# Designs tried in a protein design run: peptides against a protein of PDB entry 2AUS. Part 265

Target 1, 323 residues: chain A of PDB entry 2AUS
Amino acid sequence: ADIKREVIVKDDKAETNPKWGFPPDKRPIELHIQYGVINLDKPPGPTSHEVVAWIKRILNLEKAGHGGTLDPKVSGVLPVALERATRVVQALLPAGKEYVALMHLHGDVPEDKIRAVMKEFEGEIIQRPPLRSAVKRRLRTRKVYYIEILEIDGRDVLFRVGVEAGTYIRSLIHHIGLALGVGAHMAELRRTRSGPFKEDETLVTLHDLVDYYHFWKEDGIEEYIRKAIQPMEKAVEHLPKIWIKDSAVAAVAHGANLTVPGIVKLNAGIKKGDLVAIMTLKDELVALGKAMMSTQEMIERSKGIAVDVEKVFMPRDWYPKLW

## One batch from the design tools (peptide; made by RFdiffusion4, then SolubleMPNN)

Design b2_p30_1_s2 (from b2_p30_1, 15 letters changed)
Fold by OpenDDE base, seed 1:
Structure b2_p30_1_s2 (fold): chain B 323 residues (1-323), chain A 30 residues (1-30)
Amino acid sequence: as target 1 above (323 residues)
Amino acid sequence: HMEEERREHEEIVRAVEERVAAYRAELAAA
């Protein structure tokens, strides 16, 4: 669920100058691409790296990065951050994922038993990463947020699953098969969500990107390529946000830590150590950083470092230096 | 320049289709 985070206003009189910055919807097409993220429908077959390389060739980009590897055989939602937005993919690493999976059972099991056992796998599970994973093969707990059985056809079970980042669906299916007593394997897997990116009107293929590029370059029609690329701000929608004064933007854009006086409004429920997005009052992403205070501390305190700024995205010249 | 880009993009499309086709063939053989 996109839990709408409560917004607490600290300074209700804070205004923003409309002449400063470049709000997501007002970026020229070249600038929009430089700060873009594609919600790519990755086909099954190619690696996530091959797909990123193709996008770079199609759009004439120097750099791009993906928000989390899909195996070659896995299709669906692959966020690809472009150029200056490339580093925003780190915001997608901790984000929840959703998949549609086809599980094949190695024996006959009554449907009622399948449903009962799969429901027991909602909640906390113990997993070991597979050998092919770059993640250390230590036992770890992961949360399964929900399992929704879509269809049962004999030994084939189609289901939707929402999981904590880094949950291995192949391992989940293996353990379900063991619990059923017959064994199981993952026949097919599609990722339907990666944080704020889902199967919606923003999902595009590599073919779509080629067509939309040509509509732009040959026909002068920017609309399609503009819609195919989301602003980098989309990639941080799931994070807790802190909105800052215009006078604080340039300092943060230069890599200064955010201090409490710079805060205009913020989401409720920020904890010390959380990854947070620092935003302008025009909903422009300035930086990602680590919260050094809770929401409550940021409200109650008059001074101190609120956010340790880790990654700046905004150019240094979009807002004037007001210090 | 545009004709060269179009040819490169067509090569990319073909390469994608070949990778997808190879995957489908592996699934059918399993």
Scores: peptide ipSAE 0.439, ipTM 0.909, DockQ to the pose 0.849
Fold by OpenDDE base, seed 4:
Structure b2_p30_1_s2 (fold): chain B 323 residues (1-323), chain A 30 residues (1-30)
Amino acid sequence: as target 1 above (323 residues)
Amino acid sequence: HMEEERREHEEIVRAVEERVAAYRAELAAA
């Protein structure tokens, strides 16, 4: 379950002007697309890059980016951020992932031993990135949050696994096979979660996108394409949030750092150095940035830089300049 | 324009299906 972050209110009297900005639910369809993220069901076979290229062709987009590569042979949840939202994928790169994997064992192993050994792989594991990774092939630790065995059929083990970003399931299965003493390989892999994106009613295929595009362009029915595209704010749901005054929005949208006086409310448990989402009081994403203070420091201090703004998403004109 | 766009989208659908079919054929041959 996504840990619901506590919200601490610093200014309980702060109001927002309903005429300013474009809340995620109130964007015209063209603007919704410009600030959208597709929860794509990537088919097995194509690369994540091919799929992003096809989405760009289907939707007539100049830019798009994915929230973390799926291998050609891996299906399932691929968040694809569109146009002005393209850089929101940086929030998804560090996000936890879930997979369903089919592991094939190279020998017979008692079910009790399979269950016992797989449970030992919950926690910290040591991995080396594969050759195809843009990441230097250095050994690194990764967290396995949970392993849930779904089915055992002889040498075939179907399991769900929750992992830290950049955990290689193929490598995990290889090490499980070694620990079982018979060896193993990854037969199938599906990604079922990437941060806030999961297998739910928002999951769409490339075929769905084609159909929904035509319903919009030919029939004037925008409902389907609107539902197929999530607001970019979805891509930051897993991040700690800081909500700011209307008077601070334009400054942050111009790339100014967030100062403590601009904060209305914030999540508990922010640490210095955390990636945080700066939000309006209408839950619009203004920017991503690095916390320069803890939650406690942001409450106790009257002044100072709270967030070093790294990436602005909101247009400069959605809120008036009040300085 | 709409007919050209439809043809392009049909080509995309076919390309997706071909890539999926090729993958399934690789699995069946393994």
Scores: peptide ipSAE 0.442, ipTM 0.910, DockQ to the pose 0.865
Fold by OpenDDE base, seed 5:
Structure b2_p30_1_s2 (fold): chain B 323 residues (1-323), chain A 30 residues (1-30)
Amino acid sequence: as target 1 above (323 residues)
Amino acid sequence: HMEEERREHEEIVRAVEERVAAYRAELAAA
């Protein structure tokens, strides 16, 4: 999520009509909810699916989905995409994750050895998915971006870990324990980050959501529920973006592929096959799609399909048909 | 309508609290 991407301007004269669309920060509350993502603090105990079901009941929603499963015993950051935004979870599933973990060692190990061995687990690791995972139990490589030891108290090691999506922290701790020669298990786990969602002022509990819903419905105070729900655009902050002309928005909203003439500006470093967010000049998410060209090809070419549009989010009527 | 909805939401909160309490009890027994 922290990769700053350069923005290349292709059409510096492109303007946007202020009367068209609904910018993320200017949506009516009902529309904001329809295109929202909750940065939920999932409690330990319930499944991620049970928590999503409760959110649907609290907010009277037909549809919702989460940005990556947390095990029942795992607490912390669970992005929950609402209603029309539900499909935005596809942007969050491949996003990097951060955890704070408590590892309990099954024997005494000198602190210097703990630190040295844990440092060796930064980088590429080989993991086998747990037996309970719906994923085929094939060995796979995963990246550990960083390990930060927070505290060592005898046999208890508290650490922060940044990982590639689908890295199993329980398996990591097991392998660390084996490398230490004494064995280890995961005592506690909290997810502190899921792509652009982290422990910050946007993190809310289920209790907070109930209270904020009642403040809105009973007291007419929408401020709390508005702040508790992030715009769906938050869920794509970590993706490379392509910003398009107003004249291209309605076509893309109807499921047409983005062609090169529709591009106003774009991030550097887009490769063919990348998941990209198609944005308006008001930073509204139109669609997710697969890049059919690199950034360089999108700059150099005058014609062709730039993005294969896979998932439309924007309603068809927010922008006029200008074709 | 609002009282019924509030009651349903309070039941959800209680169900969450019970699941959290059960998990904490499992941790304390381990």
Scores: peptide ipSAE 0.424, ipTM 0.903, DockQ to the pose 0.850
Fold by OpenDDE base, seed 3:
Structure b2_p30_1_s2 (fold): chain B 323 residues (1-323), chain A 30 residues (1-30)
Amino acid sequence: as target 1 above (323 residues)
Amino acid sequence: HMEEERREHEEIVRAVEERVAAYRAELAAA
């Protein structure tokens, strides 16, 4: 669920100059691409690195990065952040994921038993990372948020699963198969969600990107390529946000930490250590950083470092230096 | 430049299709 975070206003009189910055909806196409994220439908077969390399070739990009590796055999939602937005993928790494999986059972199991056992895997599970993962093979707990059985056809079980980042669906299916007493393996896997990116009208194929690029370059039709690329701000929708004064934007864009006086409004429930998005009053992403205060501390205090700025996205010249 | 770019894009499309087809063939054989 998109948890609507409460917005607490500190300065109800704060205005923004319409001449400063480039709101996501007002970026020229070249600038939109430079600060873009593609909600790519990764086909099964190629690696996540191969498809990122192809996108870079299609769009003539120097840099791109993906919002969390999909195995070669896994299809579906792969956010690909472009150029100046490349580093926004760090916001997507900790984000929840949803998959549709086909599990093949190695024996016959009554449907009622399948349903009952799969429901027991909702909540906290213990996993060991696979050998091929860059992650140290230590036992770890992961959350399964929900399991929704879509279809049961004999030994084939199609299900939707919402999971904590870095949950291994192959390992989940293996453990379900063990619990059923017959064994199981993952036949197919599709990622249907990665944080704010899901299967919707923004999901595009590599073929779509080629076509839309040619419509732009050959026919002068920007509409398709513009719609195929989401603003980088989409990649931070799931994060707690802090909105800042116009007078604070340039300092943060230069890598200065956000201080409490710069805050206009903020989401409730920020904790010290949380990854937060620093936004303008026009909903432009300035930077990502680590909260050094809670929401309550940011409200009550008149001074101090609110956010340790880790990654700046906004160019230094979009807002004037007011210091 | 546009013709070279189009050729490169067609090569990318073919490479994607080949990798997808190879995967589908693996699934059908399993």
Scores: peptide ipSAE 0.411, ipTM 0.899, DockQ to the pose 0.865

Design b2_p30_1_s3 (from b2_p30_1, 11 letters changed)
Fold by OpenDDE base, seed 3:
Structure b2_p30_1_s3 (fold): chain B 323 residues (1-323), chain A 30 residues (1-30)
Amino acid sequence: as target 1 above (323 residues)
Amino acid sequence: SMKKEREEHEAIVEEVERRVAAVAEERAAA
């Protein structure tokens, strides 16, 4: 998520009308909620589905969705996209995850050996998905980006791990335990990051949401609930972006594919087939789509379909039709 | 009513707290 992507400008003279759209910082509270994502601290115990159902009850919502299932006993960062933003979770599903895990060893192992063996699990690992997963139980490779040992207390190993989406930490710990020769199990797991969402000042509990909702509805104080809900644009911060002309926004909002002439600026390193966020010049999310061109092709070509628009988020009326 | 809504929300919080406590007890027993 922290990779600063270079921004290539195609049209440095492109301006945006301040009267059109609703930038993330200027949405009325009701509109902010409709296009919101909660960085929820999921408690241990409930399922991710139960937690989403509770958020819907608390905030009186018809629709919500989560950015990737946490097991019942797993706590921490669960992005919950609200109402019109619900489908933005598709951007979060493939995003990298970070966890803090407590591994319990079934025997005594010297600390130096623990450190050495755990370091060998950085990189590509072979996993078999657990039976409970909706994923076919085929052996698959997953990337472990990093392992950081935080603490070793006898048989208890606290560590931070950055992983590719759909890496099973329980399986990782089992394999580490086998490699150590004593066996191990996962005692505790917390997700500390899901793409752009992390443990920071935006992380809120269900209790916080109840309080903040009531401050808004009973006391007329919207500040807390406004801060507790991130704009949906947060959920796409990790994606490559394409910024479009005001004249292209309404067409894309109607489900038209983005053509090259509509591009004002774009991130470097877009490949054909990448999931990309189509943005206004005010950093409003218009749509998600599949890149049909590379960044280089989008720069060099004067015409053609740049993005196959898969999911529109922006209402059709925020920008005028200029066709 | 707003009162009924608050009671329903408080019941959610209480259910969360019960489930958190149950996980904590299971961890302490392990």
Scores: peptide ipSAE 0.603, ipTM 0.948, DockQ to the pose 0.900
Fold by OpenDDE base, seed 4:
Structure b2_p30_1_s3 (fold): chain B 323 residues (1-323), chain A 30 residues (1-30)
Amino acid sequence: as target 1 above (323 residues)
Amino acid sequence: SMKKEREEHEAIVEEVERRVAAVAEERAAA
């Protein structure tokens, strides 16, 4: 969900030097690509890994990673993080997902019963990962946030579903079919959302990427490829954020833990153990880390480790060492 | 060369189209 988190300001006088860093909107095209994420419309047929390999080939990239596997026959939103941004996928893996699914029933069921039973699957469900999953095959609880029935045509049920990361829609449909007493299978699946990435104007195909790459390389038109690639900061929009002083940026970029004195502003509702994004005052992603304090502790304390820095994204030289 | 790169990218597009078509055919036969 687009949970608008309140921003608590600790230091309202903190300024940022406009000469330091590269804000997401001011990166040269090559640097934008190095710190980019594509909101890819994955076609049905290829694996998510094949699609990532093709993106690397199209854009001449050494590294890329995806924000959560889609099955070969599953289409839709696949965030693909590029080059220096590749590791930002760790923020997307735990993010909520939305799908549109076509469920085929193995028998006739009254529409009112379909609607009633599907509504009962909102909330906590128990699932077993499929054999093909890289995840250890153990029973686990997952949240279904909502189910919206879009259409019922005899035995075909088209529905939208919002789920916790790693919920298997095929397994959900199987359980719905069992609850209906007739059985069911997943006929079609499209992912319409992966955290902050959704079906919008930023969604691009592999065809679009080929065209936009050639417009850039052959015609010198960078506009299309620039729009087709989101800044890596997009991939952390759903995370709680902590904004830091310019004087703290270089230390964090070197892998130092964030201490309380470095905090300028932060989101409300951070808990100890949460994954948080450490940002500059120009909304540049410095690092991801684990909160070692709550928001309240970060406000009240004058010292201590606020964030255990796990993954640095910002280069060490974007901000000067001020220590 | 840019020409060779374009040909390699077009071959990727064609392979994507072929795989999309194969999924559509499988769905139409079901």
Scores: peptide ipSAE 0.600, ipTM 0.948, DockQ to the pose 0.969
Fold by OpenDDE base, seed 1:
Structure b2_p30_1_s3 (fold): chain B 323 residues (1-323), chain A 30 residues (1-30)
Amino acid sequence: as target 1 above (323 residues)
Amino acid sequence: SMKKEREEHEAIVEEVERRVAAVAEERAAA
C-alpha cells in the first residue's frame, strides 16, 4: 500500500509566488526531460546498463541512472532518471520492490503444502548475497512483506511477492524448494514495482521511446514523449516530505542546510536520520537530505538545523535570494 | 541528419528484438 503520510502545517499563512520556480506540470518539454524519470519496461535479454545507454542515445542525453539493477533475463519496471534528475535514483535504491515469479518445483507437492510453506516465508528471512554482488557476502536479514500465490499448475507456481530492497528472489525460491523437500528454481521473473513506479499507464518500452522521440522531433508532437517521462518528483513520492518557504528555497538550492524557521509544513513520522525530500509549496523537489530532527522536534523548536542537505536538484536561479 | 539518427534508433530496436527472441528460444528449449 502507498504509505499515506499525515501532513502537519506549521505556517497556515505561508503563500508562494506563482512566478517563481517551475512546477512539474509547467516545465517546457526540454526542461521536463532534464528533470525526468522514465518508468521503463525493461525487456528480457539486455543488462540494465545497456538499456540506460540506449535511452541516453535515443534521447541525446549526457547522463542517466537506474533505480535498481534488473538481471539480463528479468523484465519489467526499471526507473531511469535523466540528466539533472540522475541523482534521484538514490531515493529508489532503498525502496520496496514487487515481483511476479514463476517457480518450478523439482518434484510433486500437494497444493495445500505449497500454500502452507510459502506463507511461512512472509516476514523476516536470512539471505546471503550472490557472488556477483558488490555487497560483502555476509548473511543479512530481509523482509518479505507478502506472498500471493496467483496460480499452481502441477510443479509450476506463479506468485506475486513484495520485498525489502536487495532481497534476492532466486534465493527465496531456492529456500522455498528446500522447505518443500523437492527443490525448486526460478523459471521466470518480472519486476512489477519499484517504490512509486509500477505497472500502469506510465510504463513504456524502448520501442515506445523511439516512436515518441520521432513524433516530437519530426512531427512536432510533444504529448507522447511528455507522457512517457515522469517528473523527478515522482521518484520521491514514497519519502517523507518537508515543504519550505519561498524565502528558504534559494538558500537550500545553494547547498545551505534547512533550518526550522524555513518549514511551512511536513509529514508526520520523520525520525532523525531519515532520508527526506525538501519541497517547495508548488511541490517542486529542491533537495534530498538527512533529517537532523524528528517531526516533533521540528514542530516544537524555533531554531536549529532540521535537514542536512546532501543533494540539491533545483537550479539556483528558480527562486530569488531573499537574504 | 535526422535520417541517420532514425536509422541508429531503429538499429537499437532491432537489437532489443533479437535479444528478446533469444531469451524466448532458451525458455522454449527448457
Scores: peptide ipSAE 0.600, ipTM 0.949, DockQ to the pose 0.957
Fold by OpenDDE base, seed 2:
Structure b2_p30_1_s3 (fold): chain B 323 residues (1-323), chain A 30 residues (1-30)
Amino acid sequence: as target 1 above (323 residues)
Amino acid sequence: SMKKEREEHEAIVEEVERRVAAVAEERAAA
């Protein structure tokens, strides 16, 4: 999420009509909810599915989905995409995760040895998914981006860890314990980040959602519930973006592939096969798709399919048909 | 009714609190 992507302008004269679409900051509250993502602080105890079911009950929603399962005992950042935004979780599932973990060692180990061994677990690690996972128990490589030891208190090691999606922290701790020679287990785990969602002012509890819903429905105060729900565009902040002409928006919203002439600006470093977000000039998410060209090809070519559109989010009527 | 909806939401909050407490108790006993 922290990678600032350069923006290359292809058409510097392209303007957008302010009357078309609904920019993330200008959605009526009902529409904001329909295209929302909650940065939920999942409590320990309930499953991620139970929490999503409760959010649907609280907010009177037909559909919602989460941006990657947290185990029942695991707390912290659970992005919950609402209604029309439900499918945006596809962008979050492959996103990096950060956790704070408490590891308990089964024996005494010198601090210097703990630090040295944990540093060796930065990079590529081999994991086997746990038995309880719906994922086939095949050996797989995962990236540990960083390990930051926060505190060592005897046998208790508090650490921050950034990992590739689907890295099992419990398995990591088990392997660290084996490498230390004493064994270890995961005492506590909290997820502090899921892609663009982190512990910040946007993090809300289920209690907050109940209160904010009632402030809206009973007292007419929309401010709290509006702040508690992020626009779906937040869920794609970490993706490379392609911004398109107003004249291309309706076609893409109807499921047409994005062609090169529709591009106004784009992020640098798009590769063929990358998941990309197609945006309006007002930073509205139109669709997710697969890049069929690199950034360079999209600049140099005058025609061709730039993006194979996989998931449309924008309603078909927000922009006029200009074809 | 709004009253019934509030009662249903409060029951969710209470269930969350019970589950949080149960995890805390399990951790304290370990």
Scores: peptide ipSAE 0.603, ipTM 0.949, DockQ to the pose 0.932

